# Designs tried in a protein design run: peptides against a protein of PDB entry 3B8E. Part 4

Target 1, 230 residues: chain A of PDB entry 3B8E
Amino acid sequence: PFLIFIIANIPLPLGTVTILCIDLGTDMVPAISLAYEQAESDIMKRQPRNPKTDKLVNEQLISMAYGQIGMIQALGGFFTYFVILAENGFLPIHLLGLRVNWDDRWINDVEDSYGQQWTYEQRKIVEFTCHTPFFVTIVVVQWADLVICKTRRNSVFQQGMKNKILIFGLFEETALAAFLSYCPGMGVALRMYPLKPTWWFCAFPYSLLIFVYDEVRKLIIRRRPGGWVE

## One batch from the design tools (peptide; aimed at target 1 E87 Q117 W118)

Design b1_p9_1_s2 (made by RFdiffusion4, then SolubleMPNN; from b1_p9_1, 6 letters changed)
Fold by OpenDDE base, seed 3:
Structure b1_p9_1_s2 (fold): chain B 230 residues (1-230), chain A 9 residues (1-9)
Amino acid sequence: as target 1 above (230 residues)
Amino acid sequence: VIKLPPIPL
C-alpha cells in the first residue's frame, strides 16, 4: 500500500494505524495458532528428506506462493478502495497525482471526476471511510490465507478444522475488525470510520480466489510429486 | 450542510 501511495501519489488507501492493527492485531493470534496445527495426516507416509540434496523448505516456491497470495490480498484492498472512491465521485485515473492537493488543508475546492468540489474535511471523511473497508478486506482475505496455511500438501478438507486455537484466531481477528469498524469514536481515535455491512462481502471473491488457488496448487503437488510446484 | 461523503453504500 505505502509504495503505491508514494509512486502513484494517490490519497492514502490504508492509514498507518490500520497497518499497525493488521501487523500487530489481526495477524498475531492467527500466526501463533499455526504453531498448534496438527501434523498433516500423511507426514509419516512421506519419504525421509535427504539432508544432502533436499532442502528442508523449498524457499523459492514458498516465497512465490506467499508473494502471489500477498499480491491478491493487496489487489482486494485496492479494489475496495477504488470502488469506494469511485462511488464518491473520484475515478481511479483522477486519483493519480491527487495526493498533494488532497492532503492540503488550505485547498477546499478539490474537484472530483464530475466537477464537484470537496472541502478538506469532506476529503478526509471519504479517505478515512476507505481505510476501514480496506482493513476489513485484508481481514477477510486473511481468513483464506490462514486456512490454506494449515497444510503444505493435504487439502484443508483432508486436514479439517480441528485446531480450536486457529478457530479462535479467526474469531478474534473478525471481532477486532468489527470492533475497530463500528465502535463509537474509532473515526476520531484511529481514523477508521464505520462501514456498511455490505462492504464485508467485497473481499469474498478474493478470499475464494486465494483458497481455490492454493487448493489447486496442493492438488497438483499431490498428483505430480517432485514437480516444479513443490 | 456538509454532505457527508456518501457513506460507502
Scores: peptide ipSAE 0.026, ipTM 0.604, DockQ to the pose 0.107
OpenDDE base, seeds 1, 2, 4, 5: peptide ipSAE 0.018, 0.019, 0.018, 0.018; ipTM 0.622, 0.617, 0.558, 0.593

Design b1_p9_1_s3 (made by RFdiffusion4, then SolubleMPNN; from b1_p9_1, 5 letters changed)
Fold by OpenDDE base, seed 3:
Structure b1_p9_1_s3 (fold): chain B 230 residues (1-230), chain A 9 residues (1-9)
Amino acid sequence: as target 1 above (230 residues)
Amino acid sequence: RIIPPPIPL
């Protein structure tokens, strides 16, 4: 979020404190839950790995896959951000370079894409209205990320959802997201204004995309052992 | 001043 904020000079899509809530709040229980995942059914069918060569290759490929997933997650967040701003009169092209005037408290006549004038207070309300659905979007795409992390090679349909700690992690993550989104005072404390329930669905295409991407990747690995996607 | 569209709460 911050890199694009700096490079594109757009209004701030997600607050620093909100990011800390993701990194320390929503991600912790899910990450721990992966330690309790059942062994893959194919573990005994894998060839012995060379500990000097194959370990490093696997770590690089895992890192690349998670990097690609992280890009899809970021795209989901930014999609939600751009949709909200567009629905409030600010088309994506109009946001480029707008930060300087957006953050200026003395400019109370910033025009949107339709020629409507926005006061500083109105702009900040819209900005903080973007933080909550961006955060929720991250949580929704993290559902897919957590589910796909259950297995290295097997489909989730082969592995199943037997890890109760992972299910608890998904629930905790969602409950925390709801708490941060709807608790009184979060608008002041975290700059997270209440979220319309419809915005929870904005990330679903990206969550599905992550899931499909990983299932296809795993399918390719199963069909072509030792391939470049492994 | 045109009132901005209602913020989707």
Scores: peptide ipSAE 0.025, ipTM 0.664, DockQ to the pose 0.146
OpenDDE base, seeds 1, 2, 4, 5: peptide ipSAE 0.025, 0.025, 0.023, 0.024; ipTM 0.645, 0.647, 0.646, 0.674

Design b1_p9_1_s4 (made by RFdiffusion4, then SolubleMPNN; from b1_p9_1, 6 letters changed)
Fold by OpenDDE base, seed 1:
Structure b1_p9_1_s4 (fold): chain B 230 residues (1-230), chain A 9 residues (1-9)
Amino acid sequence: as target 1 above (230 residues)
Amino acid sequence: VIKPAPIPL
């Protein structure tokens, strides 16, 4: 997010406070929950891995897969951001280079894509209105990320949802996201303005895409042991 | 013409 903010000179898509809420709030319980995940159902039936060759290859492939998933998560956040700004009159192409004038408190006539003038205060309201949905989008795509992390090879449908702590983690991160989004005073305290309930659904295609991507990856690994996708 | 959605207050 921050790199695109600098390179494209767009209005800030995700605030520092929302980043801290992800890193310190929504990710903690889910990450701990993975420590209590049951071993894959076939782990005792697998041959011992070669600790020198199989570990290094698997770590590289896992790192690449998580890197790709992280890119899909970021794309989901930016999609939500661009949709909200477009619905408020700012088309994506108009946002390029707009940051300088957007952040200037003395310019009160910044035009949107339709020629409507926006005061500094109005621009900051819509900016902070983007921060909360971006945060919620990350939480929703993290549901898929947490679920796919349950297994390395088996389908989630084969492993099942037996880890009650993981289910609690999914509930906790969602409840925290709802609390931060809708609690009175969060706009003043955290610059997290309340979002329309419809914005929760903006991330669902990306969450589904992450899930399908990983299930297909795992399916390929099961069918072609030792392939480049392993 | 996409009417700007009112800023959710």
Scores: peptide ipSAE 0.024, ipTM 0.625, DockQ to the pose 0.141
OpenDDE base, seeds 2, 3, 4, 5: peptide ipSAE 0.024, 0.022, 0.019, 0.023; ipTM 0.590, 0.606, 0.612, 0.611

Design b1_p9_2 (made by RFdiffusion4; failed a check: the pose's geometry)
Pose (drawn by RFdiffusion4):
Structure b1_p9_2 (pose): chain A 230 residues (1-230), chain P 9 residues (1-9)
Amino acid sequence: as target 1 above (230 residues)
Amino acid sequence: PPPPRPPPP
């Protein structure tokens, strides 16, 4: 968000005070939960994991979580950013502009008068909103992530999907997300009431592609064991 | 489902 927030002055889609509420507030229990996820093979069958080569974090990881999924997620929440403005003052060709606040009203876009009224409000579309819908969309994509990373080589199909802990936390996350999105009060130091019917399902189209994507690769990694690029 | 515009007082 902040990167694009510079390349094209299209208002702060994700908030800072909003970031410190996902890794340190949302994905919490899920990250923990992952730990309780059981085996994946006859482990005591493999040579000791060498320490100099086979690391923990590496390209194999970063490329598949920063340069792959990290992107598909990105669109999703970024897409919801537009819909959160679209059904309010959509600038899919417009927007791109410094939104000052000492002016008050004097400007707007797409047939409007947004000012002191819609200036304290001109932002209420990202503050109380956008950030929020983007926020939720991130959680929403984090579902399939917290299930495509549940396994490392087996389809969630012929593989246990019985992580009692994860599941009851995948909700204990998605729920908190709502309570943090409708919390009557602290919503001040935070975001605001989204339109439950849709101000949620926005990223939903995406969470899928995620699950659908890596699910194939795993099954790709298999049908071709020695594997190629995958 | 765009939100309505309240008038100024």

Design b1_p9_2_s1 (made by RFdiffusion4, then SolubleMPNN; from b1_p9_2 with P1L P2R; failed a check: the pose's geometry)
Amino acid sequence: LRPPRPPPP

Design b1_p9_2_s2 (made by RFdiffusion4, then SolubleMPNN; from b1_p9_2, 3 letters changed; failed a check: the pose's geometry)
Amino acid sequence: LRLPRPPPP

Design b1_p9_2_s3 (made by RFdiffusion4, then SolubleMPNN; from b1_p9_2, 5 letters changed)
Fold by OpenDDE base, seed 1:
Structure b1_p9_2_s3 (fold): chain B 230 residues (1-230), chain A 9 residues (1-9)
Amino acid sequence: as target 1 above (230 residues)
Amino acid sequence: LKLPKLPPP
């Protein structure tokens, strides 16, 4: 997010406060819940791994998979951001380089893609209106991320959803996201303006994509042991 | 805070 903000000079897509809420708020309980996940059901059917060869290859491939998932998550957030700004008159192309004038409080006539002039206050409202649904988008894609992290090789459908702490984590992060999004005063305190309920669904395609991507990856690993996807 | 209405398409 921050790199694109610098390179493209777009209005700030995600605030520092929202990042802190993700890192310290929504992600902690889910991450801890993974410590309570049951061993994969096929553990007794697997041959002993070679600690030297299988670990390094597996760590690299896991790192690549998580890197790819992270990119999909970021794309989901940016998608939500661009949709909201487009729905407010700012097409994605128009946002390029706009930050300089956007952040200038003395410029009150910044034009959108349709020639409408926006005051500094109006621009900041729409910017902060983007921060909240970006945050919520991250939470929604994290549902998929947490669920896929239950297993390395087995399908989630084989593993099941028996970890009650993980289920609690999913509800907790969602409840926290709702609280931060809709609690009175959050706009002033956190620069998180309330979002329309429809924005919760903006991330669903990306969450599904992450889930399908990982399930396909795991399926390939199961069918072709020792493949480049492992 | 009323978001400005989108101009008509």
Scores: peptide ipSAE 0.021, ipTM 0.588, DockQ to the pose 0.123
OpenDDE base, seeds 2, 3, 4, 5: peptide ipSAE 0.021, 0.021, 0.018, 0.017; ipTM 0.573, 0.570, 0.563, 0.576

Design b1_p9_2_s4 (made by RFdiffusion4, then SolubleMPNN; from b1_p9_2 with P2R R5I)
Fold by OpenDDE base, seed 4:
Structure b1_p9_2_s4 (fold): chain B 230 residues (1-230), chain A 9 residues (1-9)
Amino acid sequence: as target 1 above (230 residues)
Amino acid sequence: PRPPIPPPP
């Protein structure tokens, strides 16, 4: 989010606190998933012909898959961001380069895509209104990641520790999302304004996309010689 | 406070 903020000069889509919560909280679930997938691959696969190269290739493939999932997650967050801003009069094309005027507190006549003027205060309200649902979107798309993890291998159901850790992580991130979204004072303390329930659903298409992506990946792997469902 | 509602195109 911050890179696109710099490159495109758009209003800040995600606050520093929410970024930290993602990096330190929500992203732990994929990291754990990756670690256990590697461990399962090491245990469940036949002895590789070349343990070093085959392990490295597998780790690279898994890492790429999770990297791609992470990109889809980021896209989901940005989708939510653009939807919210569009519903508030700022179409995506209008946001490009708008940051300079957006962040200037002395400019109180920034026009939206429809010619309506926005004060600095009004702009900051809508900006901070985007931060919470961006974070929630990441949490919701990570639910899909958890489902993918559960469906990757039949052995996942047997690995009680993995499931417990993943479920606990999901619970933690969901509880954190609810806390940050609805706890009084979050708007003042963390610049995360309360989230309307409708915005929780904005991420669902991307959760579905992640699910479909993984299913397609699994199908491709299964159809290739020497492939396995991972 | 609620942000202003964009006018219809």
Scores: peptide ipSAE 0.029, ipTM 0.680, DockQ to the pose 0.144
OpenDDE base, seeds 1, 2, 3, 5: peptide ipSAE 0.025, 0.029, 0.028, 0.028; ipTM 0.670, 0.676, 0.666, 0.673

Design b1_p9_3 (made by RFdiffusion4)
Pose (drawn by RFdiffusion4):
Structure b1_p9_3 (pose): chain A 230 residues (1-230), chain P 9 residues (1-9)
Amino acid sequence: as target 1 above (230 residues)
Amino acid sequence: VHSHSVPSH
């Protein structure tokens, strides 16, 4: 968000005070939960994991979580950013502009008068909103992530999907998300009431592609064991 | 597109 927030002055899609509420507030229990996920093979069958080569974090990881999924997620919440403005004052060709606040009203876009009314409000579309819908969309993509990372080489199909803990936290996350999105009050130091019917399902189209994606690769990694680029 | 109004104070 902040990166694009510079390349094209298209208003702060994700908030800072909003970031400190996902890794340190949302994906919490899920990250923990992952730990309770059980085996994946006859482990005591493999040579000791060398320490100099086979690391913990590496390209294999980063490339598949920063340069792959981290992107597909990105669109999703970035897409929702537009819909959150679209059904309010969409600028899919417009937008791209410094939104000052000492002016009050004097400007707008797409047939409007947004000012002191819609200036304290001109932002209420990202503050109380957009950030929120983006926020939720991130959680919404985090579902399939917290299931495509549940396994490392087996389809969630012929593999246990019985992580009682994860499941009951995948909700204990998705729920908190709502309570943090409709919390009558703290919503001040935070975001605001989104349109439940849709101001949620925005990233939903995406969460899927995620699950659908890596699910193939795993099954790709298999059909071709020695594997190639995958 | 949703249109909204805000009264004057």

Design b1_p9_3_s1 (made by RFdiffusion4, then SolubleMPNN; from b1_p9_3, 7 letters changed)
Fold by OpenDDE base, seed 1:
Structure b1_p9_3_s1 (fold): chain B 230 residues (1-230), chain A 9 residues (1-9)
Amino acid sequence: as target 1 above (230 residues)
Amino acid sequence: VRKIVLPPV
């Protein structure tokens, strides 16, 4: 997010405080919950792994898969950001290079894509209104990320949702996201303005995409052991 | 020019 902000000179899509809330707030309990996940049901049917060959290849491919998932997560956040700004008159192309004028408090006549003038205060309201849905989008795509992390090879449908701590983690991160989004004073304290409930659904296609992507990956691994996807 | 309605703050 920060790299695109610098390169494209767009209005800030995600605040530093929201990033901290993700890294320290929403992700910790879910991550800890994975320590309580049951072993995959097929563990007794698998041949012993070669510690030298299978570990290095598997770590590289897992790292690549998580890198790709992280890119999909970021795309989900940016999608929500661009949709909100477009609905407020700022088309994606118009945002390129706009940051300099956007962040200038003395410029009160910044034009949107439709020629409407925006005061500094109005621009900051829209910007901070993007931060909260971006944050919520990350939480929603993290649901998929956490669920897919339950297994390395087996489908989630084979593993099931028996880990109560993981279910609690999903609830906790969602409740925290709702709290940070809707608690009075969060706009002042965290620059997180409340979002319409509809914005929670903007991330769902990306969450589903992550889930399907990983299930397909795992399916390929199960059908073609030793393939380039493993 | 009617400003596009800001999402509810």
Scores: peptide ipSAE 0.030, ipTM 0.651, DockQ to the pose 0.139
OpenDDE base, seeds 2, 3, 4, 5: peptide ipSAE 0.027, 0.026, 0.024, 0.026; ipTM 0.637, 0.666, 0.647, 0.630

Design b1_p9_3_s2 (made by RFdiffusion4, then SolubleMPNN; from b1_p9_3, 8 letters changed)
Fold by OpenDDE base, seed 3:
Formats: sequence, structure tokens, C-alpha cells
Structure b1_p9_3_s2 (fold): chain B 230 residues (1-230), chain A 9 residues (1-9)
Amino acid sequence: as target 1 above (230 residues)
Amino acid sequence: IRKIEIPPL
């Protein structure tokens, strides 16, 4: 989020402190869950190989999975960010380079994509209104990502959600999202304004798309082992 | 005229 904020000079999509809360709070339990499930899947199917090489391969595979998940999460968050800003009059193309004028408290006539003028206070309200849905969208996307990352080749429908750590991780991250979204003072402390319940659903089409895409990918891998899609 | 989505109080 912060890199795109710097590169594109868009209004700040998510606060730095909130990013730290995601990285430290929401990602740890899912991380452990994925590590355990990967270990269980590999132990049951692989003959004992060299422990040093197998550990390195697993660490690389875990690292790549986290990198991909993080990218997908960021895309989901930005999708929600752009939707909210577009609904409030700022089309994505208009946001490019807008930060300079957006963050200037002395400019009270910043025009949106429809020629409506926005005061500094109004702009900050809509900016901070984006922070909470961005965070919640990450969590909602994580639900899908955690479910799909459970296995490399098998459908969720074939294995089910047997991992209690996964279920606990999903609960913990959702509880944290609710806490940060609705606890009094979070608007001041984290610049996270309270979320309307409707915004929890903004990421669902994206999560569903990822889920379907991954299920199709897994289906292709099962039908064509060793293909370029693996 | 687009309204600012004010978060619930």
C-alpha cells in the first residue's frame, strides 16, 4: 500500500500503523496454519529425503506462497479503495498525482471527476473512510486465500476444512478486523473510521474470483501433472 | 452530486 502511495501519489489508502497491525496481528496465525498443513501434506506423500534440502525447499515454497497471498491481498484492498473513492466521485485515473493537492489543507476546492469541489475536511473524511474497508477487505480476501492455499492440487471440496489452526486463524483475524473497525477511538488512533456492514461484502466478488481461479488451476494441475500452470 | 459515505456514528 505505501509503495503505491509513493509511486502513484494517490491519497493514502491505509495507515502505516494499520499495516503493522496486519503484518503482526492477522498474518501470524494464518502463517502457522499454512506451514502445518504443508508439512502434513508433504509428510504423507514423500519418501524421506535429505532433511537439509527438504527444509530449504519447504521454506522457499512457504515464502513464495506468502508473497503471492500478500500481492493478492493488496490487490483486493486497492480494489475496495478504488470502489469507495469512485462512489464518492473520484475515478481511479483522477487519483493519480492528486495527493499533493489532497493533503494540502489550504486547498478547499479540489475537484473530483465530476467537477464537484471537496474541502480538506471532506477529503480527509473520505480518505479515512477508505482505511477501514481496505483493512477489512484484506481479511475477507485472506479467508479465500487461506482456504485455497491449504492444498496445491486438491479442491477444498475434496479435503474439507479439517485444520483447526486454519479455522482459529480465520476467527482471530476476523475478530481483530472487527475490533479495529468498531472500537471507540480507532478513528483517532489509526485513522480508521467505522465501517458500514455493506463494505464487508465489497471484497466478496474478488475473493470468489480468486477461489474459482485457483480451483480451475488445481483442476488443470490434476489433469495435467507437470504443466506450466503448476 | 455524489454524497460522502459518512461512516455510522
Scores: peptide ipSAE 0.022, ipTM 0.649, DockQ to the pose 0.167
OpenDDE base, seeds 1, 2, 4, 5: peptide ipSAE 0.017, 0.021, 0.018, 0.020; ipTM 0.593, 0.624, 0.616, 0.614

Design b1_p9_3_s3 (made by RFdiffusion4, then SolubleMPNN; from b1_p9_3, 7 letters changed)
Fold by OpenDDE base, seed 1:
Structure b1_p9_3_s3 (fold): chain B 230 residues (1-230), chain A 9 residues (1-9)
Amino acid sequence: as target 1 above (230 residues)
Amino acid sequence: VRKIEIPEE
């Protein structure tokens, strides 16, 4: 997200604090899940034929999968961002290069795509209104990721521990999203204004896309064992 | 242009 902000010179789509909340709050659950999977794999007497290569391959596969999913998450967040700004009069094309004027406190007549003038305060309200939905979009997309991770392994025992961790992760992410979205003062403190409940649903198409993508990927892997998609 | 009604804090 930050890279596109720099490259496109658009208004900041996601605040630094929100990024930190994602990195610390949401990415920790997958990391813990992976750590437990490694611990369970070490307890399970299945001697991997080559434990170093199989772990490396699995880590690479997981890293690639999470990298691809992360890109889709970012795309979902940016989509939400562009929708919100478009609904507030700023079309995506108009946002290109706008950051310089957007962030200038002395410019109080920044025009939107419809010729409406926006004060600095009004612009910042709209910007901060984008931060919360962007975060929520990531959280909702992560729900799909967690569900996808559950469906990979047929082991009932692995499913049991993973299910508790996954449920806890889903609860934690949702609770964090609710806290950041609806706690009084979060707009001032975290630059996250309260979110309308309708914006929670904006991410659902992307969650579905990730689900379909992973199912298609699994189907390809099953049909072509040892192919490039593993 | 539907301004997102930000709840007044």
Scores: peptide ipSAE 0.025, ipTM 0.541, DockQ to the pose 0.217
OpenDDE base, seeds 2, 3, 4, 5: peptide ipSAE 0.024, 0.025, 0.019, 0.024; ipTM 0.501, 0.587, 0.529, 0.590

Design b1_p9_3_s4 (made by RFdiffusion4, then SolubleMPNN; from b1_p9_3, 8 letters changed)
Fold by OpenDDE base, seed 2:
Order: structure tokens, then C-alpha cells, then sequence
Structure b1_p9_3_s4 (fold): chain B 230 residues (1-230), chain A 9 residues (1-9)
């Protein structure tokens, strides 16, 4: 997210505090759940024929899968960001290079895609209105991530939600998202303005995409044991 | 004078 912000010179999609809440708040429980699931899956595996090579291959594949899922998560967040800005008159193409003028306090006549002028204060309200939905989008796509992590090879439907850590993670992320979105004073403290309930649904297509992607991946692994996707 | 759009919450 930060790299795209620098390269594209777009208005800031995530505040520093929001990034910290994602990295430390929402990602910690998933990381712990994954560590436990990896440990459980490694215990259930019969002694690897070669413990060094089989661990390395498994770690590389897990890291690649998580890297790909992380990219889909970021795309979901940016989608929500672009939708909000477009609804407020700033089309995605118009945002490219706009940061310099956007962040300048002395420029009060920044034009949107429709030729309307925006004051600095109005622009900052719109920017901060994007932070909370981006965060919520990440939480909603992380639901899918947590659900798919339960199984390395089996469909999620084949393994019941027996992992208490996963259920706790889902609950914690959702509770944190609700707290940060709707608690009084969060707009002042975190620059996160409250969300309309409709913004929670913007992430659902991406959660579904993650789920479908992982199920297809697992299906390929099951049909071609020893293939490049293992 | 172009109308200033107020952000919809």
C-alpha cells in the first residue's frame, strides 16, 4: 500500500495509525493461528522422507500463497478506496499525481474529475473517510484468509471449524473493526470516521475471490500430487 | 464560482 502511494502519488489511502492497527492488531491473531495450524499439520504429517527439503518446499509454498493472498487483500482495500473517492467526484485516473496539490494547505481550489473545487479541509475529510473502510475491507478479506488457512489440502467444508484460535481471531478482528469504526472519538484520535453499514459489503467480492482462489489451488494440489503448486 | 462539493459522509 505504501509503495503504491509513493509511486502513484495518490492521496493517502491509509493513515499511519490505521496501518499500525492492521499490522499489529488484525495480523497478529492470523499469524498466531497460522503458526498453530502449521504446527498441527506438521505433527499430523508422517515423518517427512527428508525433513530439510520437505520443510523448505512447504515453507516456500506457504510464503508464496500468503504473498498472493496479501496482494488480493491490498487490491480489495484499494478498490474500496477508489470507490469512495469516485463517489466523491475523484475518478482513479484523476488521483494519479494529485497528492502534491492534495496535501498542500494553501491550495483550496483543487478540482475533482467533474470540475468542482475542493478546499483543503474538505479533501482531508474525504481522505479520512477512506481510512476506516480500507481497514474494514482488510478485516473482511482476512475472514476468508483465516477460514482457508485451516486446511492445507482439504476443502474448508471437509474440516469443521474446530480450531478455537481461528474462531477467536475472527471474533477479535470483527470486534476491533467495530470498535475503531464506531467508538466515539476515533475520528479525532485515529482520523477514522464512522462508516455506513453498506461499506462492509464492498469487501465481500474479494473475500469470495480469496476463497475461490484457495479452493481451486487445493483442488489442483489434490489432483496433481507432486506438482509445482504443492 | 464553481460549487464546492461537500463530501457525503
Amino acid sequence: as target 1 above (230 residues)
Amino acid sequence: RRKIKIPKP
Scores: peptide ipSAE 0.026, ipTM 0.625, DockQ to the pose 0.158
OpenDDE base, seeds 1, 3, 4, 5: peptide ipSAE 0.021, 0.025, 0.023, 0.021; ipTM 0.598, 0.627, 0.594, 0.603

Design b1_p9_4 (made by RFdiffusion4)
Pose (drawn by RFdiffusion4):
Structure b1_p9_4 (pose): chain A 230 residues (1-230), chain P 9 residues (1-9)
Amino acid sequence: as target 1 above (230 residues)
Amino acid sequence: PFFPPYPVF
């Protein structure tokens, strides 16, 4: 968000005070939950994991979580950013502009008068909104992530999907997300009431592609064991 | 698109 927030002055899609509420507030229990996920093979069948080569974090990881999924998620919440403005004052060709606040009303876009009314408000489309819908969208994509990372080489199909803990936390996350999105009050120091019917399902189209994606690779990694680029 | 009313002050 902040990166694009510079390349094209298209208003702060994700908020800072909003970031400190996902890794340190949303994906919490799920990260923990992953730990309770059980085996994946006869483990005591493999040579000790060398320490110099086979690391914990590496390209294999970063590339598949920063340069792959981290992107597909990105669009999703970024897409929802537009819909959150679109059904309010969509600038899919417009937007790109410094939104000052000492002016008050004097400007707008797409047949409007947004000002002191819609200036305290002009932002209530990202503050109480956009950030929120983006926020939720991120959680929403985090579902399939917290299931495509549940396994490392087996389709969630012929593999246990019985992580009682994860599941009851995947909800304990998705729920908190709502309570943090409709919390009558703290919503001040935070975001606001989204349109439950849709101001949620925006990223939903995406969460899928995620689950659908890596699910193939795993099955790709298999059908071709020695594997190639995958 | 949706257009909410303008608040009066």

Design b1_p9_4_s1 (made by RFdiffusion4, then SolubleMPNN; from b1_p9_4, 6 letters changed)
Fold by OpenDDE base, seed 1:
Structure b1_p9_4_s1 (fold): chain B 230 residues (1-230), chain A 9 residues (1-9)
Amino acid sequence: as target 1 above (230 residues)
Amino acid sequence: VRRPPLPLL
C-alpha cells in the first residue's frame, strides 16, 4: 500500500494506525493459532529432507507463494479503495498525482472527476472512509490466508477445521475489525470512519481467488511431487 | 452524469 502511495502520488489508501491494527491486532491471534494446528497426515511418511538442498528450494518456493498471495491481498485492498473513491467522484485516473493537492490544507477547491469541488475537510473524511474498508478487505483476505496455511500439501478439505483456536482467531480478528469499524468515537480516535456493510463483500472474490489458487497449487504438488510449485 | 452522492456519513 505505502509504496504505491509514494510512486503514484495517490491519496493515502491505508493509514499508519490501521496498519498497526493489522500487524499487532488482527494477525497476532491467527498466527499463534497455527502453532496448535494438527500435523498433516503424511508428515511421518515423508522422506527425510536433505538439509543442504531441500531447505533452500522450499524456502524460496514458500516465499514466492506468500509473495503472490500478498500481491492478491494488496490488489483486493486497492480494488476496494478505487471503488470507494469512484463512488465518491474520484475515478482511478484522476487520483494519479492528486496527493499533492489532496494533502494541502489551503486548497479547498480540489475538483473530482465530475468537476465538484472538495474542501480539505471533505477530502480527509473520504480518505479516512477508505482506510476502514481497506482494513476490512485485508481481514477478509486474511481469512483465506489463515485457512490455506493449515496445510502445506493436503487440501483443507482433507485436513478439516478441527483447530478450535484457529476458529477463535478468525472470530477474534473479525470481531476486532467490526469493533474498530463501528465503535463510537473510532473516527476521532483512530481516523476510522464507519463503513457500509456492503463493503465487507468487496474482498470476497479475492479471498476466494486466494483459496482456489492455493488449492490448485497443492493439487499440482500432490500430482507432481518435486515440481517447481512445491 | 449523476453526481455521485456526497459520502453519506
Scores: peptide ipSAE 0.032, ipTM 0.680, DockQ to the pose 0.187
OpenDDE base, seeds 2, 3, 4, 5: peptide ipSAE 0.030, 0.031, 0.024, 0.027; ipTM 0.670, 0.681, 0.659, 0.666

Design b1_p9_4_s2 (made by RFdiffusion4, then SolubleMPNN; from b1_p9_4, 7 letters changed)
Fold by OpenDDE base, seed 3:
Structure b1_p9_4_s2 (fold): chain B 230 residues (1-230), chain A 9 residues (1-9)
Amino acid sequence: as target 1 above (230 residues)
Amino acid sequence: LLKPPKIEL
């Protein structure tokens, strides 16, 4: 988020404090749940591997898969951000370089893509209205991450939702997202204004995309054991 | 012609 904010000079899509809440709050329990499930799945079915070579290859493949998924997650967040701003008169092309005028409190006539003038206060309302759905979008795509990470090779449909820790992680991150989105004072503290329930669904296509991507990846691994996709 | 959508708070 912050890198694209600097490079593209767009209005701030997500506050720094909110990013810290994601990294420390929403990612910690999921990461623990995944560590437990990987340990349980790996112990029961792995052939004896060379501990030096096969561990490094496996860590690289896991890191690459998580890196790719993380890119899809970021894309989902930015998609939600651009949709909200477009639905408020700011098309994506118009946002490029707009930050300078957007953040200037003395400019009260910033035009949107339709020629409507926006006061500084109105612009900050819509900016902070984007922060919450961006955060929620990350949580919704993380649901897919948690579900797909349950299995390394098997489909989720084959393994089922047996891990209680994963279910707890999904509940915790969703509860935290709801708390940060709707708790009084979060608009002042985190610059997160309450969102309409409809915005929770904006990320669902990306969550589904992550799920389908991983199921296809796992299917390829099952059909071609020892391939580069493993 | 497209009315800018009202700020949906």
Scores: peptide ipSAE 0.053, ipTM 0.717, DockQ to the pose 0.137
OpenDDE base, seeds 1, 2, 4, 5: peptide ipSAE 0.030, 0.051, 0.041, 0.028; ipTM 0.643, 0.729, 0.709, 0.578

